# Peptides against a protein of PDB entry 6B4J, part 108

Target 1, 315 residues: chain A of PDB entry 6B4J
Amino acid sequence: DITMQWYQQLQDASMQCVLTFEGLTNSKDSQAKKIKMDLQKAATIPVSQISTIAGSKLKEIFDKIHSLLSGKPVQSGGRSVSVTLNPQGLDFVQYKLAEKFVKQGEEEVASHHEAAFPIAVVASGIWELHPRVGDLILAHLHKKCPYSVPFYPTFKEGMALEDYQRMLGYQVKDSKVEQQDNFLKRMSGMIRLYAAIIQLRWPYGNRQEIHPHGLNHGWRWLAQILNMEPLSDVTATLLFDFLEVCGNALMKQYQVQFWKMLILIKEDYFPRIEAITSSGQMGSFIRLKQFLEKCLQHKDIPVPKGFLTSSFWRS

## One batch from the design tools (peptide; made by RFdiffusion4, then SolubleMPNN)

Design b1_p19_2_s4 (from b1_p19_2, 11 letters changed)
Fold by OpenDDE base, seed 2:
Structure b1_p19_2_s4 (fold): chain B 315 residues (1-315), chain A 19 residues (1-19)
Amino acid sequence: as target 1 above (315 residues)
Amino acid sequence: DVDRKWQEEQRKEAAEWLA
């Protein structure tokens, strides 16, 4: 399966990256530890500062991240920090930066859906300039949310139940599995972030090139989902999240083909979702149903709330 | 106009994907 090969390739690259900077992460040298912490902060703090308030502030954050990845010194915590301080510094920063973007999907976007757009546009812009960061974003995303690939992990012989639950994206701590509502909330945040990334381009610099991971991947994702058996509650939830965030962009891109796909979802895929939906899970199903019915009736998908406009970039 | 440029890029991507 080509999708699984792609998944595995990204995971292998991510693992190789970790091995590459192991010397930095495992060093007992006081200076190396200091450098590690400074680099970690320099990579992650700017991402945490991303907000929906002003485009000018977002540009400052982007420039800082790009400068760091370009080997230039940046100010972090009152210190001058550069990836050149250690031969493994760049790999470490790329990994931690990518991890932080996905964490913002998992945490910030999960709680505040509108946060997906400013985070995504920065991630997209950085990905365009630093492809390795993009690959690492996908690797982290796919590992935490296999539904973003998409694939459904299967239980293997000899596997511990907890390990299987983790593969499905659940957090398991002290032999306690995460509650379904919290799980879905985190998955929703990551899917929404992904749906935003594939449609957004950084407005500054050269945009003549094709998006490094554009809407074609969104189309592929939908096609793959429709070719899979639905999962109870999960499929209805994430399909809604995805379409709410990038449905308008997909509509504009694929036009008649997109509408044919929506009709296919409504007529052929909904019955399959319904068949596996319990009475306690009808909320997610009904939400998706109402969304699609409204879109089909109006022959339009609304621009998602929080979408970045030219007005945002002038602020 | 950022929005116009975005739309132009989407059209370009569509054309390349369909080629």
Scores: peptide ipSAE 0.000, ipTM 0.407, DockQ to the pose 0.068; fails the geometry check
Fold by OpenDDE base, seed 4:
Structure b1_p19_2_s4 (fold): chain B 315 residues (1-315), chain A 19 residues (1-19)
Amino acid sequence: as target 1 above (315 residues)
Amino acid sequence: DVDRKWQEEQRKEAAEWLA
C-alpha cells in the first residue's frame, strides 16, 4: 500500500532524526543541557505565541522561526540562541518545532478551532522554506492521529493493549486510557490544523512555488476516507472537522467534482456511518448530517470561522 | 490543473491581502 509506505517512510525519517540528535538530548554536560533547553525554547515559544491578534505579530514569529532554522542567532529568553551552538542543534530544533506545531493542533486548536488558521499559515510557510520540518510535522501528526494518513492501526498478536490504544491515538497514563470525548477533541484539533495547512500559503513567500503539501492531499484524504469502513464516532467527527475547515477551499478548487463527492457522502457513506452509530454517539453523526444538508441545500460551503483575511495581514 | 487554479486563487487572495 502506497499510503502505508509513505507513512512508514515519514516515521523512519523521524526516528532517524531523533537518533541524530541523541547526543544532544542525552548529554550530561551542563553546557550541552543549557544549549538543549535554549534551543527547545527558541523553537517552541514562538509557536505558542501564535495568535489571531495581528498579522504583524505573526510575521515576527515567522521571521524568528525562519531565522533560527537558517542558522542565524535569535533572541530567546533574553539570550542569543543559534542552532550552530551544537552540531545536532538544527536537527533537534526542526524536530521540536514540528512536534510543537502538532501539539498546538491537539491542544490549542482542539479547544479553540479558530486557532488553526494562524498556526497553519506559519507552519505552511515554514514548510515551504524548510521541507524537513514539513516531513517531521507529518510524521508527528500521523503518529498521534493515524486518521490523518488515513489508516486504522491493527492489533497484532503479542501487542500490549496499551500500545494498541496509543497507536490508535489514545493517551494512556498510569494504565488509564483517555476518555473518548477527550480523544476525539484532540483528534479534531489535529485534523483541523492539517485541513488548514493544506489550503494556506504564507503571503510573504515565493508564491510562484507549488504548495509543498496542498489541497490535492486533501482530496486524496477524502477519497481514502470514503474508501474505508467508517469508525464509530471517529469518522463522523473528523469528516465534519475536515470539511468545515477546508470544504470551502475544496469547493473552489474541484467545483463539480467536489459536489459529486458531497453527494456521495450524503447518499452512500452516511448510511454506513449511521449503521455503526449507537444511540449515545448520535451527536457527531447529526452534526455532520446537518452540515452536509445545509451545504447541499445552499449549494455553498461557508468560509470557516477564523479564516485569515486581508485586514488581519494589515494589522 | 486543479493545483494551478488553487495556486492562482491563493496568489490572488494573497495579493488582495497585500494590497
Scores: peptide ipSAE 0.000, ipTM 0.406, DockQ to the pose 0.707; fails the geometry check
Fold by OpenDDE base, seed 1:
Structure b1_p19_2_s4 (fold): chain B 315 residues (1-315), chain A 19 residues (1-19)
Amino acid sequence: as target 1 above (315 residues)
Amino acid sequence: DVDRKWQEEQRKEAAEWLA
């Protein structure tokens, strides 16, 4: 399977990256620990500051991240920090930055869906300038949310139940599995972030270039989902999340082909989702149903709430 | 445990899909 090979290659590259900066992360030296902490803060704090408040503030955050990745000194925690402070500094920062973007998906976007757009546009812009960060974003995203690939992890003989639960994306702490609602919220946040990334371009970059991971990947994702058996609760939830965030963009890009796919979802795939939906999972199912019916009735996919407008960038 | 049962169902479905 080409998709699984690609996924494994991303994971291998991510693992190799971790091995590359092990000297920095495992060092017992006080100076190395200080550098590590400073670099980690410099990489992650700007991402946590991303908000929907003003385009000018978002630009400042972008410029700071880009400067850091470019080997320039940046101010972080009242200190001048540079990736040049350690030979493994750049690899470490790229990894931690990518990890933080995905973490904002599973935490911030999970709780506040509108946050997907400002986070995604920064991630997309950074990805355009720093392809390795983009690959690491995908590696982190797909590991935490295999449904973003999409694929369904398989239980292997001799595998511990907890390990399988983790492969499915559940958090397991002290032999207790995460509650289904919390799991779905985190998965939703990551899918929404991904759906936003693939459609957004940083407005201050060279927009004449091809998006490094554009809407064609969204189209592929949707097609692949339809070729898979639906999973209880998961498919209805994530399909809705994906279509709500990037359905408008897909409609504009693929036109008649998009509508054919949407009809296929409603007529062929939706009954398969219904067949596996229990009474306790009707919420996600009904939400997807209402969304599909509304879109088909109006012959339009609404622009998602929180989508960045021209007025945002002038603020 | 409803979550355990659900996970077992997902495991079965995933295995069938990948077969």
Scores: peptide ipSAE 0.000, ipTM 0.296, DockQ to the pose 0.013
Fold by OpenDDE base, seed 5:
Structure b1_p19_2_s4 (fold): chain B 315 residues (1-315), chain A 19 residues (1-19)
Amino acid sequence: as target 1 above (315 residues)
Amino acid sequence: DVDRKWQEEQRKEAAEWLA
């Protein structure tokens, strides 16, 4: 399975990265601990400052992240911080930065869907300049949301139930599994972030290069989802989230092919979703139904709310 | 115009994929 091979390759790369900076993370030296904390803050704080308010602020954040990854000193917490302070500093920062982007999908985008776009455009721009960060974003995303690959983890004999639940993307704390609504909310945020990343380019970069992980991956994702059995509630939720965020972009790029796929979703795949939908899960089902019907009726997918316009970049 | 440039990039990518 090519999809599973890709998944495993990214996970292996992520694990190798962790092993590479283990000396920094496990150091008992006070100076090393200080450097670690400074680097962690420098990598994550700028991402948390991303907002929908102004394009100028977004550019400042981007420049700061890029400077840090380029080995330049940056100001963080009133201190000058550089990845050159430790031989493992760059690997550590790349890993923590990628982790933070995915976490913003899981938390910020989950609660405020419009936040997907400013986060995604920064992530895309950084990915273009720093491919390793992009691979690590995918690795973190795939691990937290296997549906972003997509694949459905299977229970194996001898596996603990909690481990299986975690593989499915659930949070398990103190032997209590996360509630379904919270789980779906987090998965939605990550899928929306992913759907935004694959369509956005940093406007101040070299646009002559191909998107490092563009809309072709969105098309692949849809094709793979359609070739899988639907999961109760999950498929209806995430398919809607994905199409709402990147459906307009896919429509513009793939045109007639996109509409053929949308018809196939409505006519062939949607009944399969319906067949597995319980009365308590009708909300996600109805939302997807209404979205598909509206899009097919109007022969248009609206630009998603929060999409970045030229006016945003002038602010 | 950022929007126009984005559209042009998407068209280019589409052409490469169909190719």
Scores: peptide ipSAE 0.000, ipTM 0.390, DockQ to the pose 0.068

Design b1_p19_3_s1 (from b1_p19_3, 7 letters changed)
Fold by OpenDDE base, seed 2:
Structure b1_p19_3_s1 (fold): chain B 315 residues (1-315), chain A 19 residues (1-19)
Amino acid sequence: as target 1 above (315 residues)
Amino acid sequence: LSSEAVTPPEPLIPLKYFK
């Protein structure tokens, strides 16, 4: 399976990255510990500062992240910090930055769907300049949300139930599995972030270059989902989240082919979702139904709420 | 050698839906 090979290659690259900076992370040296903490803060704090408030502020955040990844000193916590402070500093920062982008999908976008766009445009712009950060974003995303690949993890003989639940993307703490609503909320945030990344370009970059992970991956994702058996609430929820965020962009890019896909979803795939939807899961199902019916009736996919306008970039 | 991340092939949606 080529999709599973791609998944495994990204996971292997992520694991190799962790091994490359193990000396920094496991060091007992006081200076190395200080450097690690400074680099971790320098990588993650700018991402947490991303907001919908002003385009100028978003540019400052981008420039700071790019400067850090370029080996330039940046100010963090009142100190000058550089990846050159340790031979493993760059690999560590790339990994922690990518992890933080996915975490913002899981936490911030999950709670505030509109936050997907400013986070995604920074992530896309950083990915264009730093491809390894993009691969690590995918690796972190795929590990936390296998539905972003997409694939459904299978239970294997001898596997602990908790480990299987974690493979499915559930949080398990003290032998307690996460509630389904919280799980779906986190998965939604990550899918919405991904759907935003694949369509957005950093406006101050080289716009003549091809998007490093563009809308063709959105088409691939949809096609793969439609070739899989639906997973009740999971499929209905994430298909809606994906189409709400990137459906307008896919419509503009693929035109008639997109509408054929949407008809296929409504006429062939949607009944398969219905057949596995329980009475307690009707909320996600009805939401997807209403979205598909409205889009087909109007022959339009609305621009998603929170989409970054020219007015945002002038602020 | 930056391993060009092998973009997974687009899953074949049956051509019957694209006629």
Scores: peptide ipSAE 0.026, ipTM 0.620, DockQ to the pose 0.084
Fold by OpenDDE base, seed 3:
Structure b1_p19_3_s1 (fold): chain B 315 residues (1-315), chain A 19 residues (1-19)
Amino acid sequence: as target 1 above (315 residues)
Amino acid sequence: LSSEAVTPPEPLIPLKYFK
């Protein structure tokens, strides 16, 4: 399976990255520990500062991240920090930056859906300049949300139930699995972030180049989802999240073919979702239903709430 | 939208979009 090969290749690259900076991670040296902490802060703090407030502030954050990845010194916590402070510094920063972008999907976007757009446009712009960060974003995303690939992890003989639950993307703490609502909330945030990344280009980059992971991956994702058996609650939730965020962009890109896809979802796939939807899970199903019906009736998919306008970039 | 049989998603997607 080519999708599983791609998944595995990204996971292997991510694991190899971890091994590459293991010397920095495992160092007992006080200076190395200080460098590690300074690099970790320099990689992650700017991402946490991303907001919907002003385009100028977003540009400053982008420029800071790009400068760090380019080997330039940046100010972090009142200190000058550079990836050149350690031979493994760049790999470590790329990994931690990518991890932090996915973490913002999992946490910030999960709580504030509109936050997907400013995070995603920075992530997309950084990915364009630093492809390895993009691959690591995918690796982190796929590991936390296999539905972003998409694939459904299978229980293997001899596997512990907790390990299977973790493979499905659940958090398991003290032998307690995460509640379904919290799980879906986190998965929603990550899918919404992904759906934003694939459609957004950094406005100050070379827009003449092809998007490093563009809307064609959104089309692929939809096709793959529709060719899979629906999962109870998960499919209805994530399909809605994806279409709400990138449906307008996909409509503009794929026109009539995208409308055929929506009809296919409504007529063929929706009954399959309904058949596996319990009475307690009707919320996600009804939300997707109403969204599809509205879009088909109006022959339009609305621009998502929080989409970055020209006025945002002038602020 | 015409009631024409909706083509499956696979034929709608060139192989280059699959990974």
Scores: peptide ipSAE 0.027, ipTM 0.595, DockQ to the pose 0.065
Fold by OpenDDE base, seed 4:
Structure b1_p19_3_s1 (fold): chain B 315 residues (1-315), chain A 19 residues (1-19)
Amino acid sequence: as target 1 above (315 residues)
Amino acid sequence: LSSEAVTPPEPLIPLKYFK
């Protein structure tokens, strides 16, 4: 399967990246530990500062991340920090930056759906300039949310139940699995972030270049989901999240073909979701139903809440 | 400059619709 080969290739690249900076991460030297902590803060703090408030602030954050990845010194915690402070510094920063973008999907976007857009436009712009960061974003995203690939992990003979639950994207701590609502909330945040990344371009970049992971991957994702059997509660939740965030962009890009896909979802795939939906899972099902019915009735997909306007970039 | 209409990749209609 080409999709599974791509998944595995990204996971292997991510694992190789971890091995390349193992010397920095495992060092007992006090100076190496200090450099590691300074680099980790320099990579992750700017991402945590991303907000919906002002385009000017978002530009400052982007410029700081890009400067760090370009080997330039940046101010972090009152100190000058550069990836050149250690031979493994760049690989470590790229990995931690990518991990942090996905974590913002998992935490911030999960709680505040509108936060997807400012995070995604920075991630997209950084990916355009630093392709390895993009591959690492996908690797982290796919590992935490296999439904972003999409695939459903299979239980293998001799596998521990906890390890299977982790493969499905559940958090398991002290032999306690995460509650379904918390799991779905985190998965929703990551899918919403992904759906925002594939449609957004950094407005100050070279717009003549092709999007490094554009709307064609959104079309591929939908096609793959529709070729899979629906998973109880998960498919209804994530299909809604995806269409709410990128449905307007897909409609504009693919026009008549998008509407054929939406009719296909409503007429054929939606009854299959209904057939596996229990009475306790009707919330996600009803949200998807109402969204599809409204969009088909109005022949329009609304622009998602939090979409970045020209006024945002002038602020 | 001819706007080559990037023909949207034909929706990979789920294989079940081609059966």
Scores: peptide ipSAE 0.029, ipTM 0.641, DockQ to the pose 0.180
Fold by OpenDDE base, seed 1:
Structure b1_p19_3_s1 (fold): chain B 315 residues (1-315), chain A 19 residues (1-19)
Amino acid sequence: as target 1 above (315 residues)
Amino acid sequence: LSSEAVTPPEPLIPLKYFK
């Protein structure tokens, strides 16, 4: 399976990255520990500062992240920080930056869906300039949300139930599995972030270049989902989240072919979701139903709430 | 990794609809 090969290659690259900076992470030296903490803060704090407030502030954040990845010194916590402070500094920063983008999907976007767009446009722009960060974003995303690939992890013989639950994307703490609502909320945030990344370009970059992970991956994602059996509650939830965020962009890109896909979702795939939906899961199902019916009736998919306008970039 | 190498041809309708 080509999709599973791609998944595994990204996981292997991520694991290799971790091994590459292990000397920095495992160092007992006080100076190395200080450098590690400074680099971690320099990589993650700018991402946490991303907001919907002003395009100028978003540019400042982008420029800071790009400067750090370019080996330039940046101010962080009142100190000058550079990836050149340690031979493994760049690899560590790339990994931690990518991890933080995915965490913003899992946490911030999960709670505030409109936050997907400013986070995604920075992530896309950084990915364009730093492809390794993009591969690491995918690796982190895929590990936390296998539905972003998409695939459904299988239980293997001899596997602990908790490890299988973690593979499915659940948090398990003290032998307690995460509640389904919290799980779906986190998965939704990550899918929404992904759906935003694949459609957004950094406006101050070379827009003549091909998007490093563009809408063709959105089409692939939909095609793969439709070739899979639906999962109870999960498929209805994430299919809605994906279409709400990137459906307008996919409609504009693929036009008649996208409408054929949407009809196939409504007529063929939606009854299969219905057949596995329990009375307690009707919320996600009804939400997807209403969305599909509205889009087909109006022959339009609305621009998602929080989409970055030209006025945002002038602020 | 060229992400392009694993992207199906555009547009791709699921194969089940052509059977």
Scores: peptide ipSAE 0.030, ipTM 0.618, DockQ to the pose 0.155

